# Peptides against a protein of PDB entry 4CIC: the designs that were tried, part 137

Target 1, 148 residues: chain A of PDB entry 4CIC
Amino acid sequence: KVSTKGHYGVQAMFDLAQHFGEGPVSLKSIAERQGLSEPYLEQLIAVLRKAGLVKSVRGAQGGYILAREPRDIKVGDIIRVLEGPIAPVESVSQDDPEHSLKFDFSVTKSVWEKVKKSIEEVLDSITLADMLKDAEEAQMAQGYMYYI
Target 2, 147 residues: chain B of PDB entry 4CIC
Amino acid sequence: KVSTKGHYGVQAMFDLAQHFGEGPVSLKSIAERQGLSEPYLEQLIAVLRKAGLVKSVRGAQGGYILAREPRDIKVGDIIRVLEGPIAPVESVSQDDPEHSLKFDFSVTKSVWEKVKKSIEEVLDSITLADMLKDAEEAQMAQGYMYY

## One batch from the design tools (peptide; made by RFdiffusion4, then SolubleMPNN)

Design b2_p22_5_s3 (from b2_p22_5, 10 letters changed)
Fold by OpenDDE base, seed 5:
Structure b2_p22_5_s3 (fold): chain B 148 residues (1-148), chain C 147 residues (1-147), chain A 22 residues (1-22)
Amino acid sequence: as target 1 above (148 residues)
Amino acid sequence: as target 2 above (147 residues)
Amino acid sequence: GDSILLLVPEPGEPEYPEPLPP
């Protein structure tokens, strides 16, 4: 599952992408627009900042900005920062040696590896710039539906 | 995550596929081979049986068999039976109307839909027969490394 | 119908310590 953390992290990053070039965005404004709790967003932003995906700007008009252009941030990058490596199956804790699934059947593992690869390919194919473009196209399409 | 349920379900179904045509397999034997608890496997098999992916055979040599040929069972079918619809993101319970994410941004949703589609395509492209073939090829490759 | 989440962090990456509440 893209955890709630990954989902909300992508939403927060997308909000920052929508405001890219307009200056720092406050956590409050992101929280309000994205329907996130401010404390939760603070935690997400702290992780994203540490990973170098966002920058904090100090001052009266302080807040956060994307550290890179929207085209240079993949959804996969956001997910890896927030969730770690994309795993399709919970690694059953190898810690119980007695229940060491002796048959880590290479074949079943290969199924999950194919799923992992597929997810990675999708998430790495989508940038924040692609998301911005899709949003613009959707808004244009809605605008045209009001004119028809 | 393919839950532990989905993962073990695929393992159990694969075990049944390996024994397809040999007669009924006991839950005990599946559990031993796949490193599963028997009680957990009983729950999985009950769901798989109800979905018509496995059949129970009664008698002294009773157990379970695949209800269909391995080629007619996709990994995606197993996962959907055990886990329900494949979703890349937990549907945040829409039940809190106040936290109705007003911006269910069609765009973020579209990302997850693309992920979903990709997962479905992969899981629906793999049958138990494909897994059997891959296992045979892997065994052959190991056998050739010893020569 | 409960949807299956596939993306889980691998166990063993250190939980980034919850930033101490300010």
Scores: peptide ipSAE 0.027, ipTM 0.763, DockQ to the pose 0.176; fails the geometry check
Fold by OpenDDE base, seed 4:
Structure b2_p22_5_s3 (fold): chain B 148 residues (1-148), chain C 147 residues (1-147), chain A 22 residues (1-22)
Amino acid sequence: as target 1 above (148 residues)
Amino acid sequence: as target 2 above (147 residues)
Amino acid sequence: GDSILLLVPEPGEPEYPEPLPP
């Protein structure tokens, strides 16, 4: 599962992308827009900041900004920072040497590796800029539905 | 995560595929080969049987067999039976109507839908017959490394 | 129906949450 952490982390990063170039965004405003608890968002932002995906700006108009342009942040980068390496299956502790020798284990592992690779390819193909574009297109589509 | 249930379910189904055509396999023998507890395997097999992926054979030489040929069972079919629908993110209960209206929610949802589709495509592209072939190829490769 | 969530982090070493500074 992309944990709730990964899901909400992508939402928070997307909110920061929507405000990119407008200056620092307060955690409170992100929390309100994304329907997140502020304390939970603080934890997410702390991790994202430590990883260099977001920057904190100090002062009365302080808050957070993306550390890079939206085009330079992949969804995969956000997920790896928040969740760690993408694993489709819990690594059964490789510590049982008897299980490592079973040929069947290698074949099942290869299935999960294919799944992993596919997930990584998708997540690494989507940037925050792509998400912004998709948002703009969907807003235009909604706008046209109100004019009909 | 493919849960431990999905992982071990695929292992158990693969074991049955390796013995396909040899007759019924006992749960004990599958458990021993796959390193599973027999009670856990009983639960998995019960679900797989109810879904029509495995059949029980009664008698002194009874046990379980695949209900279909290995080529007719996708990994995706096994996973859907054991785990339900593939979802990359917990469906946050769509029950908050206020969240459904946020444009941002739709965009993030589309990301997860792309991930879901990609996972489904992979799992639906792999059959138990493909896994058997991969196993044979890997055994041959190991055999050549020991010479 | 229970949805299968496939994305699980590899158990990296649980980074013990650094104790919140006092």
Scores: peptide ipSAE 0.027, ipTM 0.758, DockQ to the pose 0.154; fails the geometry check
Fold by OpenDDE base, seed 2:
Structure b2_p22_5_s3 (fold): chain B 148 residues (1-148), chain C 147 residues (1-147), chain A 22 residues (1-22)
Amino acid sequence: as target 1 above (148 residues)
Amino acid sequence: as target 2 above (147 residues)
Amino acid sequence: GDSILLLVPEPGEPEYPEPLPP
């Protein structure tokens, strides 16, 4: 599972992408739109800011903006910042080197590495711009379904 | 992360695949080879047995065998049995339907569905027979590095 | 049903003890 942190981080970043070019967005407004607690969002945004994915703007109309264009932010970038390296299996601590047939361990590890690679490829193939486009397409499709 | 349960389940099933055709394997021997606790393995094997992935053989040389050939058992089958459906994100309880902009939720959901599909495709593309082959290839490669 | 946790929970969330299989 993507952690709740990763999930909400992607939601928050997507909200910022939807408002990209409109100026700074308040954490309160993001929290309200995304159904997130403001305190939780503050923690997420602090991490994302430190990683250089978002910028804080000071002033009366202060808030947060994306630090880069939506096309230059991959979902994988967000996940790596919030959750660290994608690890499909916990590294079973190699603590007992003696009895683990080193060989069997290598093959099972290769399965999980393939899973990891696949996840990384998917997440690195999706930008916030792609998500914006998908949102627009879905909105159009819903609009058409109401008129039919 | 694949749960420890899923990980160890794949290891145990792979051990049974390595011994496929040699007769029943004791849980003790699997536990020893795979570095698993026997009690934990008993729980895993009970689930795998109920799902029809393994068979129990009774008798003095009793134990467990794969219920199907290694080529007919996907890693995805093992994972689904042990962990259930692959869910890349916890279903945030839809408890507050009112304020979640339904639309934003749909797009983020689509990302996770793509991840899910990708994982399923990978896990369903790997059989225990593929793992056996990879093991043989790795053993040969190690043998050549020592010469 | 234990859903496959793909991504590492942050080290600070209490490891919910894997429910002992029933």
Scores: peptide ipSAE 0.024, ipTM 0.760, DockQ to the pose 0.254; fails the geometry check
Fold by OpenDDE base, seed 1:
Structure b2_p22_5_s3 (fold): chain B 148 residues (1-148), chain C 147 residues (1-147), chain A 22 residues (1-22)
Amino acid sequence: as target 1 above (148 residues)
Amino acid sequence: as target 2 above (147 residues)
Amino acid sequence: GDSILLLVPEPGEPEYPEPLPP
């Protein structure tokens, strides 16, 4: 499962993408639109800011903006920032040295590496700009169904 | 993370595939080879048996066998049996109805559906027979490096 | 480093409190 952290991070970044070029967006407004708690969103935004995906703007109309254009931010970039490297299996070898899986599970490991690569390829193929386009297409499709 | 359950389930099924046609394998021998606790393996095997992926053989030389040929068991089948449907994101909607995400996050959902589909395609493309072949090729490659 | 397991949620408490419903 993409952690709740990764899921909500993508939602928050998508909200900022929808407002890109309109100026700073308040955390409160993002939280309200995305159904997130403001304190939780503050933690996510702090990580995203440190990674250089978002910028804070100070002042009465302050808030957050994307630090890059939506086309220059991949979903994979957001996920790597929030969750770290995509790993489909915990390396059992790190936490319990006594349970050193004696067997070179090289074949089983190769299965998980194929899964990892596939996930990375998908997430790196989707930008925030692609998500914006998909949203616009979905809204247009809904609008046409009400006119028939 | 493929749960420890999914990971060890694939390992146990692969061990049974390596012994396919040799007769029943004891849980103890699988546990020893795969570095698993026998009690944990018993739980996994019970689920796999109920799903019809393994059969139990009774007697002094009893144990477990694959219920199907290695070519007829996908890694995806093992994972679905042990973990259920591959879901890249918890449907926030199922466990906390009060946290009904008011917004139709249809676009965000579509991202996770693409990830799901990609994972399913990979896991459904790999059989236990493919894993056996990969193991044989790896063993041959190691043998040639020592010569 | 917390590896993203996309397939199985760690049963661990989200390090961050679950987003309270609005």
Scores: peptide ipSAE 0.028, ipTM 0.754, DockQ to the pose 0.093; fails the geometry check

Design b2_p22_5_s4 (from b2_p22_5, 9 letters changed)
Fold by OpenDDE base, seed 1:
Structure b2_p22_5_s4 (fold): chain B 148 residues (1-148), chain C 147 residues (1-147), chain A 22 residues (1-22)
Amino acid sequence: as target 1 above (148 residues)
Amino acid sequence: as target 2 above (147 residues)
Amino acid sequence: GEDILLLVREPGEPEFPEPLPP
């Protein structure tokens, strides 16, 4: 599962992408638009800021901006920052050494590695700019359906 | 993450594939070879049996067999039986209605649908027969490195 | 680092009991 954290992180970053170039966006406004709790969003933004994906702007009209252009931020970058390395299977090895998959049959591991690679390829192929374009196309399509 | 359930389910099914055509395999022997607890394996096998992926054989040499040939069982079939539909994102909507993703922005959903599709394509492209072949090739490669 | 759980359970699917430690 993309964790709730990863999902909401992508939503928050997408909201910042939609406002890119318009100046700082308040956490409150992001929370309202994305249906997120403000405290939860504060935690997400803190992690994203530490990773250099967002910047804090101070002042009366302070808030957050993307630290890079939307085209320079992949969905995979956001997920890696929030959730760490994309792993298809829990490494059973660390928490219970006795239930360590002793027979990590090389073959079953290879299946999960193929899954991992496919996910990474998809997430690294999608930028925030691609998401913006998809949103614009979807809005245009909806606008035409109401005129028919 | 493939749940521990999905992972162990694939391991158990692969063990049954390795013994396909040799007759019934005991749960105890699968558990020992795969490093699984027998009670956990009993639960997995019960689900897999109900889904028609394995058959129970009764008798003194009773146990389990694959219900189909290894080529006719995809990894995706095993995962769907054990874990349900492959979903890339937890549907946040049901457990915490207050944190219900009210704005399922069509765009973010589309990202996760692409991930889902990619996972499904991979898991549906791999059969137990493919896994058997990969195991044989790996064993042959190890054998040649020792000579 | 917590590995990303990518396979999502639909709501209402029974949690498989974690394998009891031996």
Scores: peptide ipSAE 0.032, ipTM 0.775, DockQ to the pose 0.129; fails the geometry check
Fold by OpenDDE base, seed 4:
Structure b2_p22_5_s4 (fold): chain B 148 residues (1-148), chain C 147 residues (1-147), chain A 22 residues (1-22)
Amino acid sequence: as target 1 above (148 residues)
Amino acid sequence: as target 2 above (147 residues)
Amino acid sequence: GEDILLLVREPGEPEFPEPLPP
């Protein structure tokens, strides 16, 4: 599962992408649009900011902006920042030697590695710009449904 | 993440695949080989049996066998039986209307659907027979490293 | 790093007890 954190993080980043070039967006406005609690969004934005995906702008019209253009931010970048490395199986923490899945069955591991690679390829193939384009296409399709 | 359940379920099914054609395998022997507790394995096998992936054989040499040939069991079939539908995002239970992700932002949903499809394609492309072949190849490669 | 869980547990699936190490 993409955790709720990853999901909401992508939503928040997508909201910032939709407003890219319009100046700083307040956390309150993002929270309202995305249906997130402002405190939860503050935590997400803090992580994203520390990772250099988001910038804070100070001032009376302060808020947050994308640190890069939407085309230069992959969904995979957002997920790695929020969730860490994409792992299809819980790494049994190496630190419990007793519960070390001693059978690193190389074969089962290879299955999960293939899954991991596939997920990474998908998430690294999608940028915030691609998401913006998809949103525009969806809006146009909805607009056409109102005119028919 | 494949839950521990999914992971161990695939391991248990793979163990049964390795012994396919040799007759019934005891849960004890699977548990010992796979480093699983027998009670945990009993629960896994019960689910897999109910789903028709495993058969119980009764008798003095009783145990479990694959219900199908290894080539006819996909990893995706095992995961769907143990974990349910592959979902990349927790379906926030629709029942909490307050935390209903009201913004089913069609766009973010589409990202997760692409991830889901990709996972399903991978897991449905791998059979227990493919895993057996990979194991044999790995054993041969290890054998060559010792020479 | 917390590994990203991509497989969703359905609500109500019995929590399998962690296998006790042998």
Scores: peptide ipSAE 0.036, ipTM 0.782, DockQ to the pose 0.146; fails the geometry check
Fold by OpenDDE base, seed 5:
Structure b2_p22_5_s4 (fold): chain B 148 residues (1-148), chain C 147 residues (1-147), chain A 22 residues (1-22)
Amino acid sequence: as target 1 above (148 residues)
Amino acid sequence: as target 2 above (147 residues)
Amino acid sequence: GEDILLLVREPGEPEFPEPLPP
């Protein structure tokens, strides 16, 4: 599961990317724009901050900013910070090595490793800058459809 | 999550593929080889049977067989039968249409759709026959390392 | 049909409180 946490974490990071260079964004404003509870967002931002993906700015106009440029933050980086390593299958408890024919386990494991690698490749191929570009293109396309 | 259900379902189907052409396999024997509980396997096999991926054979040597050749069963087919459509993210409840209009939703959705497509492509590219081949190759490689 | 989430939580990671439905 990209949990609700991963999903909302990507949304919150994308919101910060949209405001990158405009200064600190309040958690309240992110929460309102993204339809998130402020307390939930506080927890997400705390994790993202600890991982060095966001920075807190102090003061009357305080809030949060991306710690790096949008091009330097992959979706995969956000997901790994919030969810940990991308695992396509729950770790089958290593506890009973005796009963699984070692061979069948290796082949099925290889399937899930291929899935994992594919997910990682996709998520590591998408940056917040790519998402910003996709957003701009979608807005332009919508604008053109209303002018036709 | 490929749930435990999806994982064990692929294991059970792979066990049936390894015995394809040898006749019916008992659930007990699959459970023992794959380290699964027999009651859990019964539930999995019931779903797989209903979907037409396995057949039950009646009689004293009864059990289950693949309903198709291993080459005609994709891992993706097994997962879709057991788990349903592959989704990388829980369906955000469609209940708030007002929030769906935000541009941000469309972009984030597109990320997850790309992930979904990638997973589907991988799982649909792997057949039970491919898994059998990989198994044989791994056994041969192990045999060569001991010489 | 509910879409299957592939990413598994490791046991013991604090569940983020599900956002309360609005």
Scores: peptide ipSAE 0.040, ipTM 0.785, DockQ to the pose 0.126; fails the geometry check
Fold by OpenDDE base, seed 3:
Structure b2_p22_5_s4 (fold): chain B 148 residues (1-148), chain C 147 residues (1-147), chain A 22 residues (1-22)
Amino acid sequence: as target 1 above (148 residues)
Amino acid sequence: as target 2 above (147 residues)
Amino acid sequence: GEDILLLVREPGEPEFPEPLPP
């Protein structure tokens, strides 16, 4: 399961993408729109800022912006920043050599590597721009259903 | 991450696949070969048995066998039995309707559904028979490097 | 680095007791 951190991180980054080009957005406004606690969002945004995915803008209209265009931010980039490397299986820490899964069953490892690769391919194929487009298409489809 | 349960469950089922057609295998022998504790394996096997993926055989040569041929057991079947439905995001428990993710952001949900589908497709494309074949190919490749 | 847990247990599923170290 994508952690709550990864899920809400993608949600917050998507909110910033929706406001891209409109100037800085306050954390309060993001929290309100996305149904997040402001303190939780502050922690997420701090990590995303440190990773260079968002920028802080100072001043009377201060807040946060995407550091790159929505097309230049993959969902996979957000997840890797928040969660670390996409690992399908807990790497049994190499630190206990005795409980080293002695049978590095090359075959079972290969199954999980295939899963990892598949997840990475999906997450790296979706940008914030793709998500914006999907949202626009969904809104248009709903609008047409009200006129029929 | 696949839980330790899912990982060891696939490993235990793979051991049973390697011995398919040889008769019942004792939990002790599986635990020893796979580096698992016998009590932990007993719990895994109990779940897998209840789901109909393994059978218990009684008698002096009692133990466990696969309930189906290795070709008829997908890795996805094992994972669904042990872990439940493949969910890419924690379903926020439906129990607190007020903290229901009010914004079922259809768009963010669609991302996770794509991930789910991708995982399911991979796990449902791999059978225990495929794993047996991969193991045989790997052993042959190692054998050729020693000569 | 905290690895992404892709398979999360549902809350309330009995934690399989960690295998006692041998």
Scores: peptide ipSAE 0.040, ipTM 0.782, DockQ to the pose 0.137; fails the geometry check

